Peptides against a protein of PDB entry 2L5G. Designs and how they scored, part 13

Target 1, 41 residues: chain A of PDB entry 2L5G
Amino acid sequence: LSKEELIQNMDRVDREITMVEQQISKLKKKQQQLEEEAAKP

## One batch from the design tools (peptide; aimed at target 1 K28 Q31 L34 A38)

Design b2_p18_3_s2 (made by RFdiffusion4, then SolubleMPNN; from b2_p18_3, 11 letters changed; failed a check: too like the target's own chain)
Amino acid sequence: REEIEKQLQQLEEELAKL

Design b2_p18_3_s3 (made by RFdiffusion4, then SolubleMPNN; from b2_p18_3, 10 letters changed; failed a check: too like the target's own chain)
Amino acid sequence: REEIEKQLQQLEEELAEL

Design b2_p18_3_s4 (made by RFdiffusion4, then SolubleMPNN; from b2_p18_3, 13 letters changed; failed a check: too like the target's own chain)
Amino acid sequence: REKIRQELQQLEEELAAL

Design b2_p18_4 (made by RFdiffusion4)
Pose (drawn by RFdiffusion4):
Structure b2_p18_4 (pose): chain A 41 residues (1-41), chain P 18 residues (1-18)
Amino acid sequence: as target 1 above (41 residues)
Amino acid sequence: ELEEEIEELEEEIEELEE
């Protein structure tokens, strides 16, 4: 289209990946509490 | 109960990765 308007769409998509990827990093740490509680005597 | 909660969270993570 203009080698510019389409480039801007790529930057918006990359931002959406960071939101999903941020949720997984918080969920992974939550597993530690559950995994640590389950391994406790 | 803790093992079930861990399994549910693994399933939710797998769905987000897909």

Design b2_p18_4_s1 (made by RFdiffusion4, then SolubleMPNN; from b2_p18_4, 10 letters changed; failed a check: too like the target's own chain)
Amino acid sequence: SIQKQIEKLEEEIAKLKA

Design b2_p18_4_s2 (made by RFdiffusion4, then SolubleMPNN; from b2_p18_4, 9 letters changed)
Fold by OpenDDE base, seed 1:
Structure b2_p18_4_s2 (fold): chain B 41 residues (1-41), chain A 18 residues (1-18)
Amino acid sequence: as target 1 above (41 residues)
Amino acid sequence: SIQEQIKKLEEEIEKLKA
């Protein structure tokens, strides 16, 4: 890989990490909501 | 963070460009 290709790959990975983190956050929030509703009498 | 580490490495690579 050239230096330019390494930078391009790092930019791609940065965007992919951001998207995955957003998905995890959304799923964790849904999980929390389900747990909160299940805990209610 | 991983994103901050990536940014630092990109800056270092940029300094090495001819």
Scores: peptide ipSAE 0.041, ipTM 0.568, DockQ to the pose 0.021
OpenDDE base, seeds 2, 3, 4, 5: peptide ipSAE 0.035, 0.032, 0.036, 0.040; ipTM 0.485, 0.486, 0.487, 0.563

Design b2_p18_4_s3 (made by RFdiffusion4, then SolubleMPNN; from b2_p18_4, 9 letters changed)
Fold by OpenDDE base, seed 4:
Formats: C-alpha cells, structure tokens, sequence
Structure b2_p18_4_s3 (fold): chain B 41 residues (1-41), chain A 18 residues (1-18)
C-alpha cells in the first residue's frame, strides 16, 4: 500500500467509527424514551 | 432488542479500533 492508500484506509475507518457511534447514540436515546414512557402512569 | 443492538455496535467499534 502507498502512503496515500494508507491515509485513505484510515479515513474510511474513522468514518465507519463515527457512523457506528452515532447509531449507538440514537439507540441509547430511544432506549431512554422507552424507559420514560414505561414510567408514566 | 435495543440493548442487543447497542452491544453489537460497541463490539464493532472495538474491532475497528483494534
């Protein structure tokens, strides 16, 4: 792999991590909403 | 199952950072 290819691979992985972290954040928010709704009378 | 999905995604992050 060239230096440029290694940088491109790093950028790809960084984007994938960001996307997964955003998905986790959204799921945690949904989980909290479900818990809050379940706690209502 | 949200908890299961979160666990799977956290594992994916661990693999990406390894």
Amino acid sequence: as target 1 above (41 residues)
Amino acid sequence: DIEKQIKELEEKIAELKA
Scores: peptide ipSAE 0.315, ipTM 0.812, DockQ to the pose 0.142
OpenDDE base, seeds 1, 2, 3, 5: peptide ipSAE 0.310, 0.313, 0.310, 0.314; ipTM 0.810, 0.812, 0.811, 0.812

Design b2_p18_4_s4 (made by RFdiffusion4, then SolubleMPNN; from b2_p18_4, 9 letters changed)
Fold by OpenDDE base, seed 5:
Structure b2_p18_4_s4 (fold): chain B 41 residues (1-41), chain A 18 residues (1-18)
Amino acid sequence: as target 1 above (41 residues)
Amino acid sequence: EIQKQIEKLQEEIKKLKE
């Protein structure tokens, strides 16, 4: 791995982390909505 | 802690760009 390839791999992992965080946030929001709907009489 | 992993990666990238 060149220095440039290592930087590119780190930049890729940082983007993948950001995408996964956004997915987790969406899933948590969906979970909360389902819990709120299930709690309605 | 995903935020600490991001901060660590960003600091490693910064050092490698120097």
Scores: peptide ipSAE 0.031, ipTM 0.547, DockQ to the pose 0.027
OpenDDE base, seeds 1, 2, 3, 4: peptide ipSAE 0.031, 0.030, 0.030, 0.026; ipTM 0.547, 0.544, 0.546, 0.506

Design b2_p18_5 (made by RFdiffusion4)
Pose (drawn by RFdiffusion4):
Structure b2_p18_5 (pose): chain A 41 residues (1-41), chain P 18 residues (1-18)
Amino acid sequence: as target 1 above (41 residues)
Amino acid sequence: KEELEEELEELEEEIEEL
């Protein structure tokens, strides 16, 4: 289209990934509490 | 511990869906 309007769409998609990826990182740490609580005597 | 294992399974499923 203009080698510019389409480039801008790529930047927006990359932002959406960081939101999904930020949720997995918080969920992974939550597993530590559950995994640590299950391993405790 | 059984309830914690169930919560872990649910979280694994939610992560796979993401």

Design b2_p18_5_s1 (made by RFdiffusion4, then SolubleMPNN; from b2_p18_5, 7 letters changed; failed a check: too like the target's own chain)
Amino acid sequence: KEEIEKQLKQLEEEIAKL

Design b2_p18_5_s2 (made by RFdiffusion4, then SolubleMPNN; from b2_p18_5, 8 letters changed; failed a check: too like the target's own chain)
Amino acid sequence: REEIEKQLQQLEEEIAKL

Design b2_p18_5_s3 (made by RFdiffusion4, then SolubleMPNN; from b2_p18_5, 9 letters changed; failed a check: too like the target's own chain)
Amino acid sequence: RQEIEEQLKQLEEELAKL

Design b2_p18_5_s4 (made by RFdiffusion4, then SolubleMPNN; from b2_p18_5, 9 letters changed; failed a check: too like the target's own chain)
Amino acid sequence: REEIEKQLKKLEEELAKL

Design b2_p18_6 (made by RFdiffusion4)
Pose (drawn by RFdiffusion4):
Structure b2_p18_6 (pose): chain A 41 residues (1-41), chain P 18 residues (1-18)
Amino acid sequence: as target 1 above (41 residues)
Amino acid sequence: ELEEEIEELKEEIQELEE
């Protein structure tokens, strides 16, 4: 289209990945509490 | 109950990765 308007769309998509990826990092840490609680005597 | 909660979280993480 104009080698510019389409480039801007790529930057918006990359931002959406960071939100999903941020949720998985918080959920992974939550597993530590559950995994640590289950391994406790 | 803890094992079930861990399994549910693994399923949710897998769905987000897909």

Design b2_p18_6_s1 (made by RFdiffusion4, then SolubleMPNN; from b2_p18_6, 10 letters changed)
Fold by OpenDDE base, seed 1:
Structure b2_p18_6_s1 (fold): chain B 41 residues (1-41), chain A 18 residues (1-18)
Amino acid sequence: as target 1 above (41 residues)
Amino acid sequence: SIEEQIKKLEEEIEKLKK
């Protein structure tokens, strides 16, 4: 791999991680909402 | 399950971090 290819691969991975972390955040928020609704008397 | 989905996505991140 050239230096440029290594940088491009790093940037791609960083974008993919960011997208997955955003999905996790949305799922955690939904999980919290379900737990809060289940805890209501 | 939301918990199982989160776990799978965390495993994907671990693979991406190599």
Scores: peptide ipSAE 0.245, ipTM 0.783, DockQ to the pose 0.143
OpenDDE base, seeds 2, 3, 4, 5: peptide ipSAE 0.244, 0.241, 0.243, 0.242; ipTM 0.782, 0.780, 0.782, 0.780

Design b2_p18_6_s2 (made by RFdiffusion4, then SolubleMPNN; from b2_p18_6, 10 letters changed)
Fold by OpenDDE base, seed 5:
Structure b2_p18_6_s2 (fold): chain B 41 residues (1-41), chain A 18 residues (1-18)
Amino acid sequence: as target 1 above (41 residues)
Amino acid sequence: DIEKQIQELEEKIAELKA
């Protein structure tokens, strides 16, 4: 692999991590909302 | 199950960072 290919692969992985972290954040927010709604009378 | 989904995604991040 060339240096450029390695950098491109790193950038790709970084983007994938960011996407997954955003998904986790969204799910955590949904989880919190469900817990808050369940706590309301 | 949201908690299970979160755990699976956290494992995926760990794999991506390995």
Scores: peptide ipSAE 0.325, ipTM 0.818, DockQ to the pose 0.142
OpenDDE base, seeds 1, 2, 3, 4: peptide ipSAE 0.325, 0.321, 0.321, 0.324; ipTM 0.817, 0.816, 0.816, 0.817

Design b2_p18_6_s3 (made by RFdiffusion4, then SolubleMPNN; from b2_p18_6, 11 letters changed)
Fold by OpenDDE base, seed 2:
Structure b2_p18_6_s3 (fold): chain B 41 residues (1-41), chain A 18 residues (1-18)
Amino acid sequence: as target 1 above (41 residues)
Amino acid sequence: DIEKQIQKLQKEIEELKK
């Protein structure tokens, strides 16, 4: 792997981490909504 | 800690651009 290929792979992984973080945030929000709905009488 | 991983990768990218 060239220096440029390493930079490109690291930038790709950074973007993939950001996408996964956004997915986790959405899933946590859905989980909280389900927990709040289950706590209502 | 995802934020710490992002910060580490960003730092390594900037070091490799030199």
Scores: peptide ipSAE 0.029, ipTM 0.531, DockQ to the pose 0.028
OpenDDE base, seeds 1, 3, 4, 5: peptide ipSAE 0.029, 0.029, 0.023, 0.028; ipTM 0.531, 0.526, 0.504, 0.527

Design b2_p18_6_s4 (made by RFdiffusion4, then SolubleMPNN; from b2_p18_6, 8 letters changed)
Fold by OpenDDE base, seed 4:
Structure b2_p18_6_s4 (fold): chain B 41 residues (1-41), chain A 18 residues (1-18)
Amino acid sequence: as target 1 above (41 residues)
Amino acid sequence: SIEKEIEELKKKIEELKA
């Protein structure tokens, strides 16, 4: 792999990690909303 | 299950960082 290919691979992985972390954040927010709604009388 | 989905996504992050 060239230096450029290695950088491209790192950038791809960084984007993929960011996307997954955003998905986790969104799911945690949804979970909190469900718990909040379930706690209402 | 949201908890199970979060667990699977955390595993995916660990695989990406390996």
Scores: peptide ipSAE 0.349, ipTM 0.825, DockQ to the pose 0.140
OpenDDE base, seeds 1, 2, 3, 5: peptide ipSAE 0.346, 0.344, 0.344, 0.347; ipTM 0.824, 0.823, 0.823, 0.824

Design b2_p18_7 (made by RFdiffusion4)
Pose (drawn by RFdiffusion4):
Structure b2_p18_7 (pose): chain A 41 residues (1-41), chain P 18 residues (1-18)
Amino acid sequence: as target 1 above (41 residues)
Amino acid sequence: EKEELEEELEELEEELEE
């Protein structure tokens, strides 16, 4: 289309990945509490 | 209590796979 308008769409998509990826990092740390509680005597 | 924690972990693993 103009080697510019399409480039801008790529930057918006990359931002959406960071939000999903941020949720997984928080959920992984939550597993530590559950994994740590389960391993405790 | 530990069985309930294992179930919560399994649910979280399923959500992560999705």

Design b2_p18_7_s1 (made by RFdiffusion4, then SolubleMPNN; from b2_p18_7, 8 letters changed; failed a check: too like the target's own chain)
Amino acid sequence: KREELLKKLQELEEELAK

Design b2_p18_7_s2 (made by RFdiffusion4, then SolubleMPNN; from b2_p18_7, 7 letters changed)
Fold by OpenDDE base, seed 3:
Structure b2_p18_7_s2 (fold): chain B 41 residues (1-41), chain A 18 residues (1-18)
Amino acid sequence: as target 1 above (41 residues)
Amino acid sequence: RKEELREQLKKLEEELAA
């Protein structure tokens, strides 16, 4: 790969990491809501 | 998946530094 192609691939992967982190945050919030609801008497 | 993407990024950084 050229240096330019490597940089483009790095930028793509960085954006994908950001999207996955947003998904993880959303899933963790849902998990916490389910755990809180399950802990109610 | 996040860790896999970070490992891919690390590999690309290593290739860019070579």
Scores: peptide ipSAE 0.076, ipTM 0.679, DockQ to the pose 0.026
OpenDDE base, seeds 1, 2, 4, 5: peptide ipSAE 0.070, 0.068, 0.027, 0.065; ipTM 0.675, 0.671, 0.258, 0.665

Design b2_p18_7_s3 (made by RFdiffusion4, then SolubleMPNN; from b2_p18_7, 10 letters changed)
Fold by OpenDDE base, seed 5:
Structure b2_p18_7_s3 (fold): chain B 41 residues (1-41), chain A 18 residues (1-18)
Amino acid sequence: as target 1 above (41 residues)
Amino acid sequence: RREKILQELKQLEEELAR
């Protein structure tokens, strides 16, 4: 792998991390909503 | 994964400096 290919792979991984973090945030919000609805009398 | 890429990048920079 060249220096340029390693930088490109790093940038790709950082984008993939950002996408996964956004998905985790959405899933946590959905989980919280389901828990709040299940806790209502 | 990122740490591995940064380590490989550092190794290439050290090789280019020789």
Scores: peptide ipSAE 0.044, ipTM 0.567, DockQ to the pose 0.014
OpenDDE base, seeds 1, 2, 3, 4: peptide ipSAE 0.028, 0.034, 0.021, 0.043; ipTM 0.455, 0.527, 0.244, 0.559

Design b2_p18_7_s4 (made by RFdiffusion4, then SolubleMPNN; from b2_p18_7, 9 letters changed)
Fold by OpenDDE base, seed 1:
Structure b2_p18_7_s4 (fold): chain B 41 residues (1-41), chain A 18 residues (1-18)
Amino acid sequence: as target 1 above (41 residues)
Amino acid sequence: RRQKLLEELQKLEEELAA
């Protein structure tokens, strides 16, 4: 891999990490909502 | 994790410049 290919691969991985972090945040919020709904009679 | 990737990239840049 050239230096440029390594930088491009890093930039891609950084975008993928950001997307996964956003998905984790959404899933945690959804989990909390389901726990709050399940705690209601 | 992003910080580790930056540190790994910096090491590879140093190795390619040597």
Scores: peptide ipSAE 0.052, ipTM 0.569, DockQ to the pose 0.016
OpenDDE base, seeds 2, 3, 4, 5: peptide ipSAE 0.035, 0.051, 0.020, 0.034; ipTM 0.473, 0.571, 0.215, 0.474

Design b2_p18_8 (made by RFdiffusion4)
Pose (drawn by RFdiffusion4):
Structure b2_p18_8 (pose): chain A 41 residues (1-41), chain P 18 residues (1-18)
Amino acid sequence: as target 1 above (41 residues)
Amino acid sequence: EELEEQIEELKEQIEELE
């Protein structure tokens, strides 16, 4: 299209990934509490 | 057992997000 309008669409997509990836990092830490509680006597 | 079930549910949710 113009080697510019399409480039801008790539930057928006990359932002959406960071939101999904941020959720997995928080969920992984939550597993630590559950995994640590389950391993406790 | 309740904790194992919650861990399994969280693993499923993470796999769906990946």

Design b2_p18_8_s1 (made by RFdiffusion4, then SolubleMPNN; from b2_p18_8, 10 letters changed)
Fold by OpenDDE base, seed 2:
Structure b2_p18_8_s1 (fold): chain B 41 residues (1-41), chain A 18 residues (1-18)
Amino acid sequence: as target 1 above (41 residues)
Amino acid sequence: SEIEKEIKKLEEEIKKLE
């Protein structure tokens, strides 16, 4: 891999991480909403 | 829960990319 290919692969991985972290955040928010609704009388 | 399983799966996917 050239230096340029390594940078391109790093930029791709950083984008994939960001997308997965956003999915985790959405799932954690849904989990919290379900827990809050289950705690209501 | 299914949400907790999916969170754990995504966390392991991140760890493989780093």
Scores: peptide ipSAE 0.039, ipTM 0.593, DockQ to the pose 0.138
OpenDDE base, seeds 1, 3, 4, 5: peptide ipSAE 0.038, 0.039, 0.039, 0.038; ipTM 0.591, 0.595, 0.594, 0.591

Design b2_p18_8_s2 (made by RFdiffusion4, then SolubleMPNN; from b2_p18_8, 7 letters changed)
Fold by OpenDDE base, seed 5:
Structure b2_p18_8_s2 (fold): chain B 41 residues (1-41), chain A 18 residues (1-18)
Amino acid sequence: as target 1 above (41 residues)
Amino acid sequence: SEIEEQIQKLEEEIKELE
């Protein structure tokens, strides 16, 4: 109901986005490692 | 998802401030 509550909820979503981005980064790194291992004879 | 729930809450709050 307030502008302050809206800002607090925006800050919450920004934290959730940051957590998801960190998970994506970990998954991309794992994918790259698996691709590099599969490319080795 | 948790993000979808927060987006929905923000949309409701925006509508109440209009």
Scores: peptide ipSAE 0.037, ipTM 0.551, DockQ to the pose 0.026
OpenDDE base, seeds 1, 2, 3, 4: peptide ipSAE 0.033, 0.030, 0.027, 0.025; ipTM 0.538, 0.554, 0.499, 0.511

Design b2_p18_8_s3 (made by RFdiffusion4, then SolubleMPNN; from b2_p18_8, 10 letters changed)
Fold by OpenDDE base, seed 4:
Structure b2_p18_8_s3 (fold): chain B 41 residues (1-41), chain A 18 residues (1-18)
Amino acid sequence: as target 1 above (41 residues)
Amino acid sequence: SKIKEEIEKLEEEIKKLE
């Protein structure tokens, strides 16, 4: 891999991390909603 | 992001080696 290919791969990984972090945040919010619903009598 | 900041540093280093 050239240095340019490594930079391109790092930029791709940064975008993928951002997408995964957004998915984790969404799933955590959904988990909290399910926990709050399960706690209702 | 931290990765973007590190990419920018590496791009500056590459530019010095060209």
Scores: peptide ipSAE 0.047, ipTM 0.587, DockQ to the pose 0.017
OpenDDE base, seeds 1, 2, 3, 5: peptide ipSAE 0.029, 0.030, 0.036, 0.027; ipTM 0.192, 0.530, 0.575, 0.491

Design b2_p18_8_s4 (made by RFdiffusion4, then SolubleMPNN; from b2_p18_8, 9 letters changed)
Fold by OpenDDE base, seed 4:
Structure b2_p18_8_s4 (fold): chain B 41 residues (1-41), chain A 18 residues (1-18)
Amino acid sequence: as target 1 above (41 residues)
Amino acid sequence: SSIQKQIEQLKEEIKKLE
C-alpha cells in the first residue's frame, strides 16, 4: 500500500465510523422507545 | 470520537513520511 492508499483507507474508515455511530444512535433511540412503551401499565 | 481523532493524528504523521 502506498502512503496515499493508506490515507484513503483511513478516510474510508473514518466515514464508516460516523455511519456506525449514527446507526448506534438510532438503535439506542428505538431501545428507549420500546423501554418507555413497556413501562406503561 | 476518540478513535477518529487518533486516525487524524496518524494521517498527519503518515503525510510527514518521505
Scores: peptide ipSAE 0.349, ipTM 0.818, DockQ to the pose 0.021
OpenDDE base, seeds 1, 2, 3, 5: peptide ipSAE 0.346, 0.345, 0.345, 0.346; ipTM 0.817, 0.817, 0.817, 0.817

## One batch from the design tools (peptide; aimed at target 1 D14 E16 E21)

Design b2_p19_1 (made by RFdiffusion4)
Pose (drawn by RFdiffusion4):
Structure b2_p19_1 (pose): chain A 41 residues (1-41), chain P 19 residues (1-19)
Amino acid sequence: as target 1 above (41 residues)
Amino acid sequence: EEQKEELEEQKEELEEQKE
């Protein structure tokens, strides 16, 4: 289209990945509590 | 585990849209 309007769409998509990826990082740390509680005597 | 699988699927869909 203009080698510019389409480039801007790529930047928006990359922002959406960081939100999904941020949720997995918080969920992974939550597993530690559950995994640490289950391994405790 | 189910929520992680759903989030991995959504990430794959976003990578396909980017391509």

Design b2_p19_1_s1 (made by RFdiffusion4, then SolubleMPNN; from b2_p19_1, 10 letters changed)
Fold by OpenDDE base, seed 2:
Formats: structure tokens, C-alpha cells, sequence
Structure b2_p19_1_s1 (fold): chain B 41 residues (1-41), chain A 19 residues (1-19)
């Protein structure tokens, strides 16, 4: 792997991390909304 | 939530690839 290929692989991993963190955030927010709705009389 | 657990596992595997 060239230095350029290593940087490109790191940039790809960073994008994948960002996408997964956004998905986790969306699911956690949806879970919280469902818990708050279930707690309303 | 199993989807959340799988995403957290995938996030950990991606972070370990960066070390």
C-alpha cells in the first residue's frame, strides 16, 4: 500500500464511522421518543 | 434493540481499524 492508499483507506473508514454514528444517533433518538410517548397518560 | 447493538459493534470494529 502506498502512502496515498493508506490515506484513502483512512478517509473511507472515517466516512463509515460518521455514517454509523449518525445511524446510532437516529435509533437512540427514536427509542427515546417511543419511551416518552409510552410514558404519557 | 439488536440493530443498535450491531451498529455499536460495527462502530467499534471501524475504530479499531483506525488504530
Amino acid sequence: as target 1 above (41 residues)
Amino acid sequence: DEELKELEKKLQELKEKKE
Scores: peptide ipSAE 0.451, ipTM 0.861, DockQ to the pose 0.851
OpenDDE base, seeds 1, 3, 4, 5: peptide ipSAE 0.448, 0.447, 0.449, 0.449; ipTM 0.860, 0.860, 0.861, 0.860

Design b2_p19_1_s2 (made by RFdiffusion4, then SolubleMPNN; from b2_p19_1, 10 letters changed)
Fold by OpenDDE base, seed 2:
Structure b2_p19_1_s2 (fold): chain B 41 residues (1-41), chain A 19 residues (1-19)
Amino acid sequence: as target 1 above (41 residues)
Amino acid sequence: DEELKRLEEQLKELKEKKA
């Protein structure tokens, strides 16, 4: 792999990390909201 | 919970791949 291919692969992984982190954050927020709503009488 | 767990594992694998 060239230096450019390695950088492109790193940039791809960084984008995938960002996407997964955003999905995790959205799911955690949704779960918290559902738990808070379920805990209300 | 299983989806969240899967995403957390995927995130771990991606970070390990980058290191």
Scores: peptide ipSAE 0.517, ipTM 0.881, DockQ to the pose 0.828
OpenDDE base, seeds 1, 3, 4, 5: peptide ipSAE 0.515, 0.514, 0.516, 0.517; ipTM 0.881, 0.881, 0.882, 0.881

Design b2_p19_1_s3 (made by RFdiffusion4, then SolubleMPNN; from b2_p19_1, 10 letters changed)
Fold by OpenDDE base, seed 2:
Structure b2_p19_1_s3 (fold): chain B 41 residues (1-41), chain A 19 residues (1-19)
Amino acid sequence: as target 1 above (41 residues)
Amino acid sequence: DKELQELEEKLKELKEKKE
């Protein structure tokens, strides 16, 4: 792997991390909303 | 939640690839 290929692979991994963190955040927010709605009389 | 657990494991694997 060239230095450029290593940088491109790291940039790809960073994008994938960001996407997964956003998905986790959305699911955690949805879970919290469902728990809050279930706790309302 | 199974989907949340799979995403957390995927996030761990991606971070380990970056080290």
Scores: peptide ipSAE 0.472, ipTM 0.866, DockQ to the pose 0.843
OpenDDE base, seeds 1, 3, 4, 5: peptide ipSAE 0.470, 0.469, 0.468, 0.469; ipTM 0.865, 0.866, 0.865, 0.866

Design b2_p19_1_s4 (made by RFdiffusion4, then SolubleMPNN; from b2_p19_1, 10 letters changed)
Fold by OpenDDE base, seed 1:
Structure b2_p19_1_s4 (fold): chain B 41 residues (1-41), chain A 19 residues (1-19)
Amino acid sequence: as target 1 above (41 residues)
Amino acid sequence: SEELERLKEKLEELKKKKE
């Protein structure tokens, strides 16, 4: 692997990380909203 | 919950690829 191919692979992994973190954040926020609504009388 | 757990596992796999 060239240095360029290694950088390209790291950049791909960084994009995949960002995408997964955004999905986790959305699901956690939705979970919190459901818990808050379930805690209301 | 299962989707969230799968995404957390995927995140840890991706982070380990950067080590």
Scores: peptide ipSAE 0.388, ipTM 0.844, DockQ to the pose 0.802
OpenDDE base, seeds 2, 3, 4, 5: peptide ipSAE 0.387, 0.384, 0.387, 0.384; ipTM 0.845, 0.844, 0.845, 0.844

Design b2_p19_2 (made by RFdiffusion4)
Pose (drawn by RFdiffusion4):
Structure b2_p19_2 (pose): chain A 41 residues (1-41), chain P 19 residues (1-19)
Amino acid sequence: as target 1 above (41 residues)
Amino acid sequence: EELEEKQQELEEKQQELEE
């Protein structure tokens, strides 16, 4: 289209990946508490 | 083509999170 308007769409998509990926990092740490509590005597 | 590939990768990541 103009080698510029389409480039801008790529930057917006990359931002959405960071939000999904930030949720998995927090969910992973939550597993530690559940995994640590289950391994405790 | 590169933008379509990035949209497909985002959709796959959303499907994996829903699982």

Design b2_p19_2_s1 (made by RFdiffusion4, then SolubleMPNN; from b2_p19_2, 11 letters changed)
Fold by OpenDDE base, seed 1:
Structure b2_p19_2_s1 (fold): chain B 41 residues (1-41), chain A 19 residues (1-19)
Amino acid sequence: as target 1 above (41 residues)
Amino acid sequence: EELQKKLEELKKLKEELAA
């Protein structure tokens, strides 16, 4: 791969990492909210 | 969890690209 292709691939991977991390964060936040609601009498 | 697995795969790919 050329230098430019490597940079493009890295940028793509970085974007995908960010998207997945955001999805995980949202799911964990929702899970926590549901657990907190379920723990209320 | 599937998303966590995907995240680890992406991080591994990033490391390979940086090597």
Scores: peptide ipSAE 0.427, ipTM 0.844, DockQ to the pose 0.117
OpenDDE base, seeds 2, 3, 4, 5: peptide ipSAE 0.427, 0.425, 0.426, 0.426; ipTM 0.844, 0.844, 0.844, 0.845

Design b2_p19_2_s2 (made by RFdiffusion4, then SolubleMPNN; from b2_p19_2, 10 letters changed)
Fold by OpenDDE base, seed 5:
Structure b2_p19_2_s2 (fold): chain B 41 residues (1-41), chain A 19 residues (1-19)
Amino acid sequence: as target 1 above (41 residues)
Amino acid sequence: EELERKIEELKKLKEELKK
């Protein structure tokens, strides 16, 4: 791998981290919504 | 976790760039 290909791979992984963090945030919000709905009488 | 695996991948790529 060239240094350029390694930089491109780092940029790819950084984007993938951001996507996973967004998924975690969505799942946490969905968990909270389900807990709030389950707490309603 | 997926996030931990991606962080570890990024760390490995960073160390390869220093070579």
Scores: peptide ipSAE 0.058, ipTM 0.596, DockQ to the pose 0.104
OpenDDE base, seeds 1, 2, 3, 4: peptide ipSAE 0.052, 0.045, 0.053, 0.056; ipTM 0.592, 0.572, 0.595, 0.589

Design b2_p19_2_s3 (made by RFdiffusion4, then SolubleMPNN; from b2_p19_2, 11 letters changed)
Fold by OpenDDE base, seed 5:
Structure b2_p19_2_s3 (fold): chain B 41 residues (1-41), chain A 19 residues (1-19)
Amino acid sequence: as target 1 above (41 residues)
Amino acid sequence: EELDRKIRELNQLKQKLAA
């Protein structure tokens, strides 16, 4: 792999990390909503 | 875990770039 190919692969992985972090945030919000709904009498 | 796997992949790429 050239230095340029490694940089391109890093940029790809950074974008993939950002997408996963956004998914985690959405799932945490859904979890909180379900916990709040389950805690209602 | 997907996130931890991606962080490890990124760190491996950074090491190759710094070598």
Scores: peptide ipSAE 0.083, ipTM 0.659, DockQ to the pose 0.105
OpenDDE base, seeds 1, 2, 3, 4: peptide ipSAE 0.081, 0.081, 0.082, 0.082; ipTM 0.656, 0.655, 0.659, 0.659

Design b2_p19_2_s4 (made by RFdiffusion4, then SolubleMPNN; from b2_p19_2, 9 letters changed)
Fold by OpenDDE base, seed 5:
Structure b2_p19_2_s4 (fold): chain B 41 residues (1-41), chain A 19 residues (1-19)
Amino acid sequence: as target 1 above (41 residues)
Amino acid sequence: EELKRKEEELEKLKKELEA
């Protein structure tokens, strides 16, 4: 790979990481909501 | 997990750029 291709691949992977982190955050929030709902009588 | 796999991919690309 050229230096330019490596930089482009790094930028792609950085975007993919950000998307996965956003998914994890949404899932953690949903988990907390389900735990709070399950704790209600 | 997917995050860990992407972080490992990014680390490899960084090492290849420094070589």
Scores: peptide ipSAE 0.084, ipTM 0.662, DockQ to the pose 0.106
OpenDDE base, seeds 1, 2, 3, 4: peptide ipSAE 0.083, 0.080, 0.079, 0.021; ipTM 0.662, 0.657, 0.655, 0.241

Design b2_p19_3 (made by RFdiffusion4)
Pose (drawn by RFdiffusion4):
Structure b2_p19_3 (pose): chain A 41 residues (1-41), chain P 19 residues (1-19)
Amino acid sequence: as target 1 above (41 residues)
Amino acid sequence: EEKAELEEKKAELEEKKAE
């Protein structure tokens, strides 16, 4: 289209991946508590 | 289940970017 309007769409998509990826990192730390509680005597 | 759903959403976003 203009080698510019389409480039801008790529930057918006990359922002959406950071939100999903951020949720996984918080969920992974939550597993530690559950995994640590299950391994405790 | 929540992790699988988030991995599916990420794959869909990567497909859209490739298009």

